# Designs tried in a protein design run: peptides against a protein of PDB entry 8PQO. Part 60

Target 1, 252 residues: chain A of PDB entry 8PQO
Amino acid sequence: VLLKEYRVILPVSVDEYQVGQLYSVAEASKNETGGGEGVEVLVNEPYEKDGEKGQYTHKIYHLQSKVPTFVRMLAPEGALNIHEKAWNAYPYCRTVITNEYMKEDFLIKIETWHKPDLGTQENVHKLEPEAWKHVEAVYIDIADRSQVLSKDYKAEEDPAKFKSIKTGRGPLGPNWKQELVNQKDCPYMCAYKLVTVKFKWWGLQNKVENFIHKQERRLFTNFHRQLFCWLDKWVDLTMDDIRRMEEETKRQ

## One batch from the design tools (peptide; made by RFdiffusion4, then SolubleMPNN)

Design b1_p13_7_s3 (from b1_p13_7, 10 letters changed)
Fold by OpenDDE base, seed 2:
Structure b1_p13_7_s3 (fold): chain B 252 residues (1-252), chain A 13 residues (1-13)
Amino acid sequence: as target 1 above (252 residues)
Amino acid sequence: IPFSSLVPVILSI
């Protein structure tokens, strides 16, 4: 098991982020070719549990079309089906990813708290002290180009170059996070993303667990760079606007 | 699909 807590600091409020996340997810999904292919939505319903209210989703990702034929032919039954269960109760979200074949030997869990701070809270997910000792805190700096793969880099999605016309936020210089403390009028938040990866397979555990974390970090980095650079597209939107956009998208 | 249901897709895979 490999645990890391990714802390993504953004010059937006928790309330702004709720809109921005939904917008950016929708926009990013449009740009992903085949993002809907092989995705089966089993459940998509409101839930209420222990005072938490949100949306519950259960999806199956069928990877058969996304792997080479030889992999598909050699893959055990259920090995190419990934189940994703998600509880989205913003500002809290939990996602649990499992595989039919691996059962208890494979788990990806992503638990996110969105807090109006600069990533300074320790153990926001309230792990047991012994478990928390094993968590690596990883700060994602959306302005740090060195954290971005060259193949993923786009100048129009570079927070170090972007200037929001609507808000005046950006560009984000090397010390932007420290400067936020002095900018009383600029909201800030941190997405605390506790990622638990379990892959119990002899000889592959560390390799796969580290690989998954690398992919998650890459994803979080790129997504939040986009979210910030798209600020002028979503900052004036309300949750009602987002719901309308969702309805319009469903009609297409 | 609700945008909320797409959050895991973008932020988990």
Scores: peptide ipSAE 0.151, ipTM 0.843, DockQ to the pose 0.110
Fold by OpenDDE base, seed 5:
Structure b1_p13_7_s3 (fold): chain B 252 residues (1-252), chain A 13 residues (1-13)
Amino acid sequence: as target 1 above (252 residues)
Amino acid sequence: IPFSSLVPVILSI
């Protein structure tokens, strides 16, 4: 098992981020080829549990068409079906990813708290002290180009070059986080993303767990760079605007 | 698909 807490600091409020996240997810999903192919939605319903209220989703990702033919032919039954269970109770979210074949030997869990701070809270997910000792805190700096793969880099998605016309936020210089503390008029937040990866195959555990963390880090970095650089597209939208956009997208 | 249901997809896979 490998645990890391990714802390993504953004020059937006927790309330703004709720809209921005939904917009950016929708926009990013349009850019991905094969958007709905191989995705089965089993459950999509409101839930309430232990004072947590939100939306529960259960999806299956059928990967048979997404892998090479030889992998598909050799894969055991259920090995190419990924289950995603998600509890979205913003500002808290939890996602659990499992595989039918691997059962208890494979788990990806992503738990996120969105807080109006600069990533300074320790153990925001309230782990046991012994478990917390094994968590690496990883700060993602959306302005740091060195954290972005060359193949993922786009100038229009570079926070170090972007300036919001609507809000005046950006560009983000090397010391933007320190400067933000002195800017009373600029809101800020941190997304605390606790990622738990378990892959219990002898000889492959560390390799696969580290690989998955590398992919998650890449995803979080790119997504939040996009979210910030798209600020002028979503900052004036309301949750009702987002719901309308969802309905319009369903009709296409 | 609701945008809320896509949050896990983009941030988890």
Scores: peptide ipSAE 0.163, ipTM 0.847, DockQ to the pose 0.109
Fold by OpenDDE base, seed 1:
Structure b1_p13_7_s3 (fold): chain B 252 residues (1-252), chain A 13 residues (1-13)
Amino acid sequence: as target 1 above (252 residues)
Amino acid sequence: IPFSSLVPVILSI
């Protein structure tokens, strides 16, 4: 098991981020060719548990069409079905990813708290001390180009170049996080993403767990760079606007 | 698909 807490600081409020995240997810989904193929939504319903209220979603990703024929032919039953269970109770979210074949030997869990701070809270997910001591805190700096793969880099998605016309935020210089403390009119938040990866196969555990973390970090970095650079597209939208856009997308 | 239901997909896979 490998645990890391990714802390993503953004010059947006927690309330703004709720809209920006949904918009950016929708936009990124449109840009992905074949997005939604092989995705089955089993459950999409409101839930209430232990004072947590939100939306519960259970999806299956069928990978049979996305792997080479020889892999499909050799794959055990259920090996190409990935289950995603998600509890979205913003500002708290939890996602649990499992595989039918691997059962308890495979787990990806992503728990996110969105807080109006600069990533300074320790153990925001309230782990036991024994578990927390094994968590690596990883700060993602969306302005740091060195954290971005050359193949993922786009100039229009570079926070170090972007200036929001609507908000005046950006560009983000090397010391932008320290400067936020002095900018009373600029909101900020941190997304605390506790990622738990379990891959219990002998000889492959560390390799696969580290690989998955590398992919998650890459995803979080690119997504939040996009979210910030798209600020002028979503900052004036309301949650009702997002719901309308969702309905319009369902009709297409 | 609701955008809320896509959040886990794009932010988790």
Scores: peptide ipSAE 0.079, ipTM 0.817, DockQ to the pose 0.112
Fold by OpenDDE base, seed 3:
Structure b1_p13_7_s3 (fold): chain B 252 residues (1-252), chain A 13 residues (1-13)
Amino acid sequence: as target 1 above (252 residues)
Amino acid sequence: IPFSSLVPVILSI
């Protein structure tokens, strides 16, 4: 098992982020080629548990069409089906990813708290002290180009170049986080993303767990760079506007 | 599909 807490600081409020996240997810999904093929939505319903209210989703990702024929032919039953269960109760979210074949030998869990701070809180997910000792805190700086792969880099998605016309936020210089403390008019937040990866196949555990973490970090970095650089597209939108956009997208 | 249901797709895999 490998645990890391990714802390993504953003020059937006927790309330703004709720809109920005939904907009950016929709926009990013449109830009993904081959997205949605082989995705089955089993459940999409509201839930209430222990005072937490949100939306529960259960999806299956069928990978049969995405692997070579020989892999598909040799794969055990259920090996190419990935289950994703998610509880979205903003500002809290939890996602659990499992595989039918691997069962308890494979788990990806992503738990996110969105807090109005600069990533300074310890153990926001309230882990047991012994478990918390094994968590590596990883700070993601959306302005740091060195954290972005060259193949992922786009100038229009570079926070170090972007300036919001509507808010005046950006560009984000090397010391932008420190400058936020002095800018009373600029809100800030941190997304605390606790990622738990378990892969119990002998000889491959560390390699696969580290690989998955590398992919998650890449995803979080790129997404939040996009979210910030799209600020002028979503900052004036309300949750009702997002709902209307969702309905319009369903009709297309 | 609600945008909320896409959050896991973009932020978890």
Scores: peptide ipSAE 0.165, ipTM 0.847, DockQ to the pose 0.107

Design b1_p13_7_s4 (from b1_p13_7, 10 letters changed)
Fold by OpenDDE base, seed 4:
Parts: C-alpha cells; sequence; structure tokens
Structure b1_p13_7_s4 (fold): chain B 252 residues (1-252), chain A 13 residues (1-13)
C-alpha cells in the first residue's frame, strides 16, 4: 500500500471550485475521444451517512475498446472492467476504484477535502497517527512548468500565461501563493487529495503503486491547470447551469 | 449523467 496526500492550491474559493470542477470534468471528458464510451452508470442517488450528505455514484468503465486487440483477447473475464464508487459530499469527496478480476488485490481510493486555506493543515483526513506517518505530502504547484510533462503542455492551459478577464486573477508568477496572502480580495483554497493505492501482486506491488501515483499526480496537475485557465468559462455559471449542461450532454 | 469528477482518473491509467 502506498499513500500520498496531494495538496493543490488554487486562487479560487471553495464555492467557485465546486462549479469549476464540474465544468472542467465535463470539458475534459468531451476532449477525450470515446470519454463516454464504455461507461455504465449503475447507481446515481442521494445518500446520507454519518452526518455526511451528498450524491453516491457507481459506474463501470468497460476498457475493452480502449486496449489493443491482443490485450483484450488475453485479458481474463472482468479484468477490463473498472468499478468506480464515489461519494460526493462537497466539500468532501471519496472515490473508490476496484477491478472485478483483481478483487481485494487492487484498490485506488481518493479522498478529497476542499479547504479555504493554503495547504497548511496536517492530517485533514484524520488518519491514525501511525498511518499518517506513512503518508507523503506532495504539493502540486499549477504555475510550476517543471511539474508538467512536455507532451501534456499547452500554452492555453498555462497558469503562468493566463489572465482571467472576468476576475483579474493571473498570471501566476513564481511567488503567486505568497502574494495571495496579501491580496485580501483574491480567494484561495487547497484540495487535499489523499490517494491510497493498493496492488498486492508479488513482485509488482511497488512498481504498479508508484506508477498509479505518477499518473494521479499527472492528472491532478493537468486538470487543475485547465480548471484555472478555464476560469472565464465557468466563473459566472451557477450549479443549476452546470446541471443543465450535464443534462444536455446526456441527451447528445 | 453527472460525469464523475474523476473520469479523468480512470482514463489516465
Amino acid sequence: as target 1 above (252 residues)
Amino acid sequence: IPISSWIPVILSI
């Protein structure tokens, strides 16, 4: 098991981020060829548990169309079906990813707290002290070009170049986080993403767990760069606007 | 379908 807490600081409010996240996910999914292909929604319902109230979703991602034919032919039954269970009680979210074939031998858990701070809280997920000692805290700086792979870099998604016309936020210079403290009118937040990766196959555990974390970090970096650079597209949208856009996207 | 805010998570693996 490998645990890392990714801390993503953004010059947006917790309330703004709720809209921006949903918009950016929808937009990113449209940009991916076949992003909706092979996605089955089993459950999408409100839940209430232990004082947490939100939306529960259970989805299956059928990866058969996304892998080479030889992989599909050699893959055991259920190996290409990924289950995602998500509890969205914003500002808290939990996602659990499992695989039908690997069962208990594979788990990705992503637990996120969105807090109106600069990533200064320790153990926001309230892990046991012994478990918390094993968590690596990883800061993602969306303005830091060195954290972005060259193949992922787009100038239109560069926070160091983008300036929001609607909000006046950006571009994000090297000291943007320190400057936020002095800008009383600029909201900020941190997304604390505790990622638990479990891959129990002997000899491959460390390799696969580290690989998955590398992909998650890459994803979080690119996604939040997009979210910020798309600020003018979503900042004036309401949650009702987002819901309408999601419904319209379902009908297409 | 509310696209899970984490669809990119699975698509990136």
Scores: peptide ipSAE 0.052, ipTM 0.775, DockQ to the pose 0.177; fails the geometry check
Fold by OpenDDE base, seed 5:
Structure b1_p13_7_s4 (fold): chain B 252 residues (1-252), chain A 13 residues (1-13)
Amino acid sequence: as target 1 above (252 residues)
Amino acid sequence: IPISSWIPVILSI
């Protein structure tokens, strides 16, 4: 098991981020050719549990069409079916990813708190002290180009070049986080993403767990760069606007 | 199809 807490600081409010996240997820999904192919939605309902209230989703991703033929031929039954269970109780979110074949030997869990701070809270997910000692805290700086792979870099998605016309936020310079403390009119937040990766195959555990974390870090970096650079597209949208857009997308 | 808030997570695998 490998745990890391990714801390993503953004020059947006917690309330703004709720809209921006949903918009950016919808937009990123449209940009992926065949993103809807092989996705089965089993459950999409409100839930209430242990004082947590939100939206629960259960999806299956059928990867048979998305892997090379030789992988498909060698894969055991159920090995290419990925289950995603998500609890969205914003500002708290939890996602659990499992595989039918690997069962308890594979887990990706992502727990996120969105807080109106600069990533300064320790153990926001309230882990036991012994467990918290094994968590690496990783700061993602959306303005730092060195954290972006050259193949992922787009100038239109660069926070160091983007300036919001609607809000006046950006571009984000090298010291933008320090400067933000002095800018009373600019909201800020941190997404604290505790990522738990478990892969129990002997000889492959560390390699696969580190690989998954590398992919998650890459994903969070690119996604939040997009979210910020798309600010003018979503900042004036309401949650009702987002719901309408989601319903329209479901009918296509 | 309602895209979950974590489609980016699965696409990274």
Scores: peptide ipSAE 0.051, ipTM 0.774, DockQ to the pose 0.174
Fold by OpenDDE base, seed 2:
Structure b1_p13_7_s4 (fold): chain B 252 residues (1-252), chain A 13 residues (1-13)
Amino acid sequence: as target 1 above (252 residues)
Amino acid sequence: IPISSWIPVILSI
């Protein structure tokens, strides 16, 4: 098991982020070729549990069409089906990813708290001390070009170049996080993403767990760079606007 | 496809 807490600081409020996240997920999903192919939505319903209220989704990602034929032919039954269960009770979210074949030997869990701070809270997910001491805190700086792979880099998605016309936020210089403290009119938040990765196959555990974390970090970095650089597209939208867009996208 | 209220982790794999 490998745990890391990714802390993504953004010059947006927790309330703004709720809109921006949903918008950016929608846009990212549209841009991904085959983003809808092989995705089965089993459940999409409101839930209430232990005072937590939100939206529950259960999706199956059928990877059979996304892998080479030889992999598909050799893959055990269920090995190419990924289950994603998500509880979105913003500002808290939880996603659990499992595989039918690997069962308890594979888990990706992503738990996110969105807080109106600069990533300064320790153990926001309230882990036991013994577990918390094994968590690496990883700060993602959306302005840091060195954290972005060259193949992922787009100038139009560079927070160090982008300036919001609607809000005046950006560009984000090298010391932007420190400068935020002095900018009373600029909201800020941190997304605390506790990522738990379990892959129990002998000889592959560390390799796969580290690989998954690398991909998650890459995803979070690119996504939040997009979210910020798309600020002018979503900042004036309401949650009702987002819901309408989601409904329209579901019909395509 | 219902847009996941959460980023599909699988899109990065």
Scores: peptide ipSAE 0.056, ipTM 0.777, DockQ to the pose 0.146
Fold by OpenDDE base, seed 3:
Structure b1_p13_7_s4 (fold): chain B 252 residues (1-252), chain A 13 residues (1-13)
Amino acid sequence: as target 1 above (252 residues)
Amino acid sequence: IPISSWIPVILSI
């Protein structure tokens, strides 16, 4: 098991981020060719548990069309089905990813708290002290080009070049996080993303767990760069606007 | 279908 807490600081409020996240997810999904193909939604309902209220989703990603024919032919039953269970109780979110074939030998869990701070809280997910000692805190700087792979880099998604017309935020210079404290008119938040990766196959555990973390970090970096650079597209949207957009997208 | 907020997550695997 490998645990890392990714801390993503953004020059937006927690309330703004709720809209921006949903918009950016929708937009990113549209940009991914075939991203919706082979996705089955089993459950999409409101939930209430232990004082947490939100939306629960259960999806299956069928990967049969996404793998080479020889892999599909040799794959055991259920091996190419990935289950995603998500609890969205913003500002808290939890996603659990499992595989039918691997059962308890495979787990990706992503737990996110969105807080109106600069990533300074320790153990926001309230892990046991002994478990928390094993968590690496990883800061993601959306303005730092060195954290972006050359193949992922787009100038239109570069926070160091973007300036919001609607809010005046950006471009984000090298010291933008330190400058936020002095900019009373600029809100800020941190997304604390605790990622738990478990892959129990002998000889592959560390390699796969580290690989998954590398992909998650890459994803979080690119996504939040997009979210910020798309600020003018979503900042004036309401949650009702987002809900309408989601319903329209479902009908297509 | 709520657009999976994590489609990019799974596609990155």
Scores: peptide ipSAE 0.049, ipTM 0.769, DockQ to the pose 0.188

Design b1_p13_8_s1 (from b1_p13_8, 8 letters changed)
Fold by OpenDDE base, seed 4:
Structure b1_p13_8_s1 (fold): chain B 252 residues (1-252), chain A 13 residues (1-13)
Amino acid sequence: as target 1 above (252 residues)
Amino acid sequence: DPLLELKYQLAGT
C-alpha cells in the first residue's frame, strides 16, 4: 500500500472551485473523442450517509476495446472491468476504484477535502497516527513548469502566463503562493487529495503503486492548471449552467 | 488516460 496526500493550492475560493472543477471536467471531456465509450453508469443518485450528503455514482469502465487484441485475449475474466464508486459531497469527495478480477488485491482510493487554506493542515482526512506517519505529502505547484511533461504542456494552460481579465488573478510567478497571503482580495484554497493505492501482486506491488501515483499526480497537475487558466470561462457561471454542460457532454 | 478517470469521477457531481 502506498499513500500520498497531494496538496494543490489554487488562487480560487472553495466555492469558486466547485464551479471550476465541474466546468473543467466538462470542457476536458468535450476535447476528448470517445470519452464515453466503454463506460457503463450503473448508479447515479443522491445519497446520505453518516451525515454526508451528496451524489453517488457507480461506473464500470470496460477496457476491452481500449487494449490491444492480444491483451484482451490473455486477460482473465473481469480483469478489464474497472469499477469506480464515487461519493461527491463537496467540499468532500471520495472515489474508490476496484477491479473485478483482482478483488481485494487492487484498490485506488482518492479522498479529497477542499479547504480555504494554503495546504497547511496536517491529517485533514483524520487518519490514525500509525497510518498518517506513512503518508507522503506532495505539493503540486500549478505554476511550476518543471512539474509538467513536455507532451502535456500548452502555453494557453500555463498559469505562469495566464492573466484573468475578470478577476485580475495571475500570472503566477515563482513566489505566487507567498504573495497570495498578502493579497487580501484574492481567495485561495487547497485541495487535499489523499490517494491510497494498493496492488498486492508479489514482485509488482511497488512498481504498479508508484506508477499509479505518478499518473494521478500528472492528472491532478494538468487538470488544475487548466482549471486556473480557464478561470474567465467559468467564474461567472452558475451550478445550473455547469449541469447543463455536463448533460450535453454525456449525450455525445 | 488518467484524465478519463477524473472526468467521469467529477462528472458525477
Scores: peptide ipSAE 0.043, ipTM 0.765, DockQ to the pose 0.272; fails the geometry check
Fold by OpenDDE base, seed 3:
Order: sequence, then C-alpha cells, then structure tokens
Structure b1_p13_8_s1 (fold): chain B 252 residues (1-252), chain A 13 residues (1-13)
Amino acid sequence: as target 1 above (252 residues)
Amino acid sequence: DPLLELKYQLAGT
C-alpha cells in the first residue's frame, strides 16, 4: 500500500472551484476520444450518511474493447471490468476504484477535501497517527513547468502565461503562492487529495503502486492547470449552467 | 472528478 496526499493550491475560492471543477471535467471529457465507450452507470442517486450529503455514483468501465483480442481472450472473468464508486459531497469527495477479478488485491482510493487555505493543514482526512506518519505530502505547483511532461505541455494551458480577463488573476509567477497571501482581492484554496493505492501482487506491488501515483500526479497537475486557464470560461457560470453542460457531456 | 480521473489514467497508458 502506498499513500500520498497531493496538495494543489489554486488562486480560486472553494465556492468558485465547485463550478470550475465540474466545468473542467465536462470540457476535458469532450476532448478525450473514446472515454465514454464501455461505461455502464449502475447507480446515480443522492445519499446521506453520517451527516455527509451528496451524490453517489457507481460506474463500470468495460475494457474488453480497449485491449487486444488476445488479451481479451486470455483475461479471466471480471479482469477487464473496473468499478468506480464515487461519493461527491463537495467540498468533500471520495472515489474508490476496484476490479472484479483482483478483488481486495487492487484498490485506488482518492479522498479530497477542499479547504480555503494554502495547504498548511496536517491530516485533514483524520487518519490514525500510525497511518498518517506513512503518508507523503506532495505539493503540486500549477505554475511550475518543470512538473509538466513535455508531451503534456500546451501554451494555452500554462498558468505562467495565462491572464484572466474577467478576474485579473494571473499570470502566475515563480512566487505566486507567497504573493497570494498579500493579495486581499484574490481568493485561494487547496485541494487535499489523499490517494491510497494497493496492488497486492508479489513482484509488482511497488512498481504498479508507484506507477499509478505517477499517473495520478500527472492527472492532477494537468487538470488544475486547465481549470485555472479556463477560468474566464466558467467563472460566470451558474450551477444550472454546469448541470446542463454535464448532461450534454454524458451523452457523448 | 471521478470519470475524468479514470479517463486520464487510461489515456496515459
């Protein structure tokens, strides 16, 4: 098991982020080809548990059409079905990814708190002390180009180049986070994303767990760079606007 | 960002 807490600081408020996240998810989903194929939505309903209220979704990603024929033919039953269970109770969100074949031997869990701070809170997910001491805190700086793979880099998604017309935010210089605290007119937040990865196969555990974390970090970095650079597209949208856009994206 | 996260993971492989 490998745990890391990714802390993404953004020059937006927690309230703004709710809109921006949903917009960016919808927009990014449209930009990805073939992402909706083989997705089965089993559950999509409101939930209430232990004072937490939100939307619960259970999706199955059928990967049979996404792998070569010989892999599909040799794959054990359930091996190509990925389950995603998500509890979205913004500002808290939890996603659990499992596989039918691997059962308890495979887990990706992503738990996110969105807080109006600069990523300074420790153990925001309230882990036991013994567990928390094994969590690596990883700060993601959306303005730091060195954290972006060359193949992922786009100038139009570079926070160090972007200037928001509607808000006046950006571009984000090398010391933008330090300067942010002195800018009373600019809100800020941190997304605390605790990622738990378990891949319990001998000889592959560390390799796969580290690989998954690398992919998650890459995803979080690119996504939040997009979110910020798309600020002018979503900052004036209402939740009703977002809901309409989300429904349109689901149909694709 | 449930659906997006999985899409990005799969696209990155």
Scores: peptide ipSAE 0.038, ipTM 0.749, DockQ to the pose 0.150; fails the geometry check
Fold by OpenDDE base, seed 5:
Structure b1_p13_8_s1 (fold): chain B 252 residues (1-252), chain A 13 residues (1-13)
Amino acid sequence: as target 1 above (252 residues)
Amino acid sequence: DPLLELKYQLAGT
């Protein structure tokens, strides 16, 4: 098991982020041709459990068409079906990813708290001290180009170049986080993403767990760079606007 | 893209 807490600091408020996240997810989906192929939505409903209230989703990703033929032929039954269960109780979110074949031997869990701070809180997910000492804190700086793979880099998605016309935020310089403390009119938040990865196959555990973390970090980095650079597209939208957009997209 | 699908779930969609 490998645990890391990714801390993504953004020059947006927690309330703004709720809209921006949903918009950016929808936008990213539209940009992927065929990205929805093999996705089955089993459940999408409100939930209430242990004082937590939000939206629960259960999706299956069928990967049979996305892998080479020889992999498909050799894959055991259920090995290419990925289950994603998500509990969205913003500002708290939890996602659990499992595989039918691997069962308890495979887990990706992502738990996120969105807080109006600069990533300074320790153990925001309230882990036991013994567990917390094994968590690596990883800061993602959306303005740091060195954290972006060359193949993922787009100038129009570079926070170091972007300036919001609607809000005046950006561009984000090398010391933008420190400067933010002195900018009373600029909101900020941190997404604390505790990622738990378990891959219990002897000889491959560390390699696969580290690989998955690398992919998650890449995803978080690119997504939040997009979210910020798309600020002018979503900052004036309401949650009702987002819901309408989602309904319109589902009907197409 | 598997990464895109993960984005949707992370957002609670």
Scores: peptide ipSAE 0.042, ipTM 0.764, DockQ to the pose 0.374; fails the geometry check
Fold by OpenDDE base, seed 2:
Structure b1_p13_8_s1 (fold): chain B 252 residues (1-252), chain A 13 residues (1-13)
Amino acid sequence: as target 1 above (252 residues)
Amino acid sequence: DPLLELKYQLAGT
């Protein structure tokens, strides 16, 4: 098991982020191939549990069409089916990813708290001390180009170059986080993303667990760079606007 | 966001 807590600081409020996240997910999904292919939505319903109220989704990602034929032919039954269970109770979210074949030997869990701070809270997910001591805190700086792969880099998605016309936020210089503390009129938040990766397969555990973390970090980095650079596109939208957009997208 | 993580990973496959 490999645990890391990714802390993504953004010059947006927790309330703004809710809109921006949904917008950016929708926008990014349009640009990605296979966004809905092989995805089966089993459940999409409101839930309420232990004071947590939100939306529960259960999806199956069928990867049979996404892998080479020889892999499909050799893959054990269920090996190419990924289950995603998600509880979205913003500002708290939890996603659990499992595989039918691997069962208990494979888990990706992503738990996110969105807090109106600069990533200064320790153990926001309230892990036991013994577990928490094994968690690496990883700060993602969306302005740091060195954290972005060259193949992923786009100038129009560079927070160090972007300036919001609507809000005046940006560009984010090397010391933007420190400067933000002195900018009373600029909201800020941190997404605390605790990522638990378990892959129990002899000889591959560490390799796969580290690989998954690298991919998650890459995803979080790129996504939040986009989210910020798209600020002018979503900052004036309401949650109702987002819901309408989602409904329209579902009809396409 | 639950749709974010897996969708992005799978899009690259």
Scores: peptide ipSAE 0.039, ipTM 0.755, DockQ to the pose 0.139; fails the geometry check

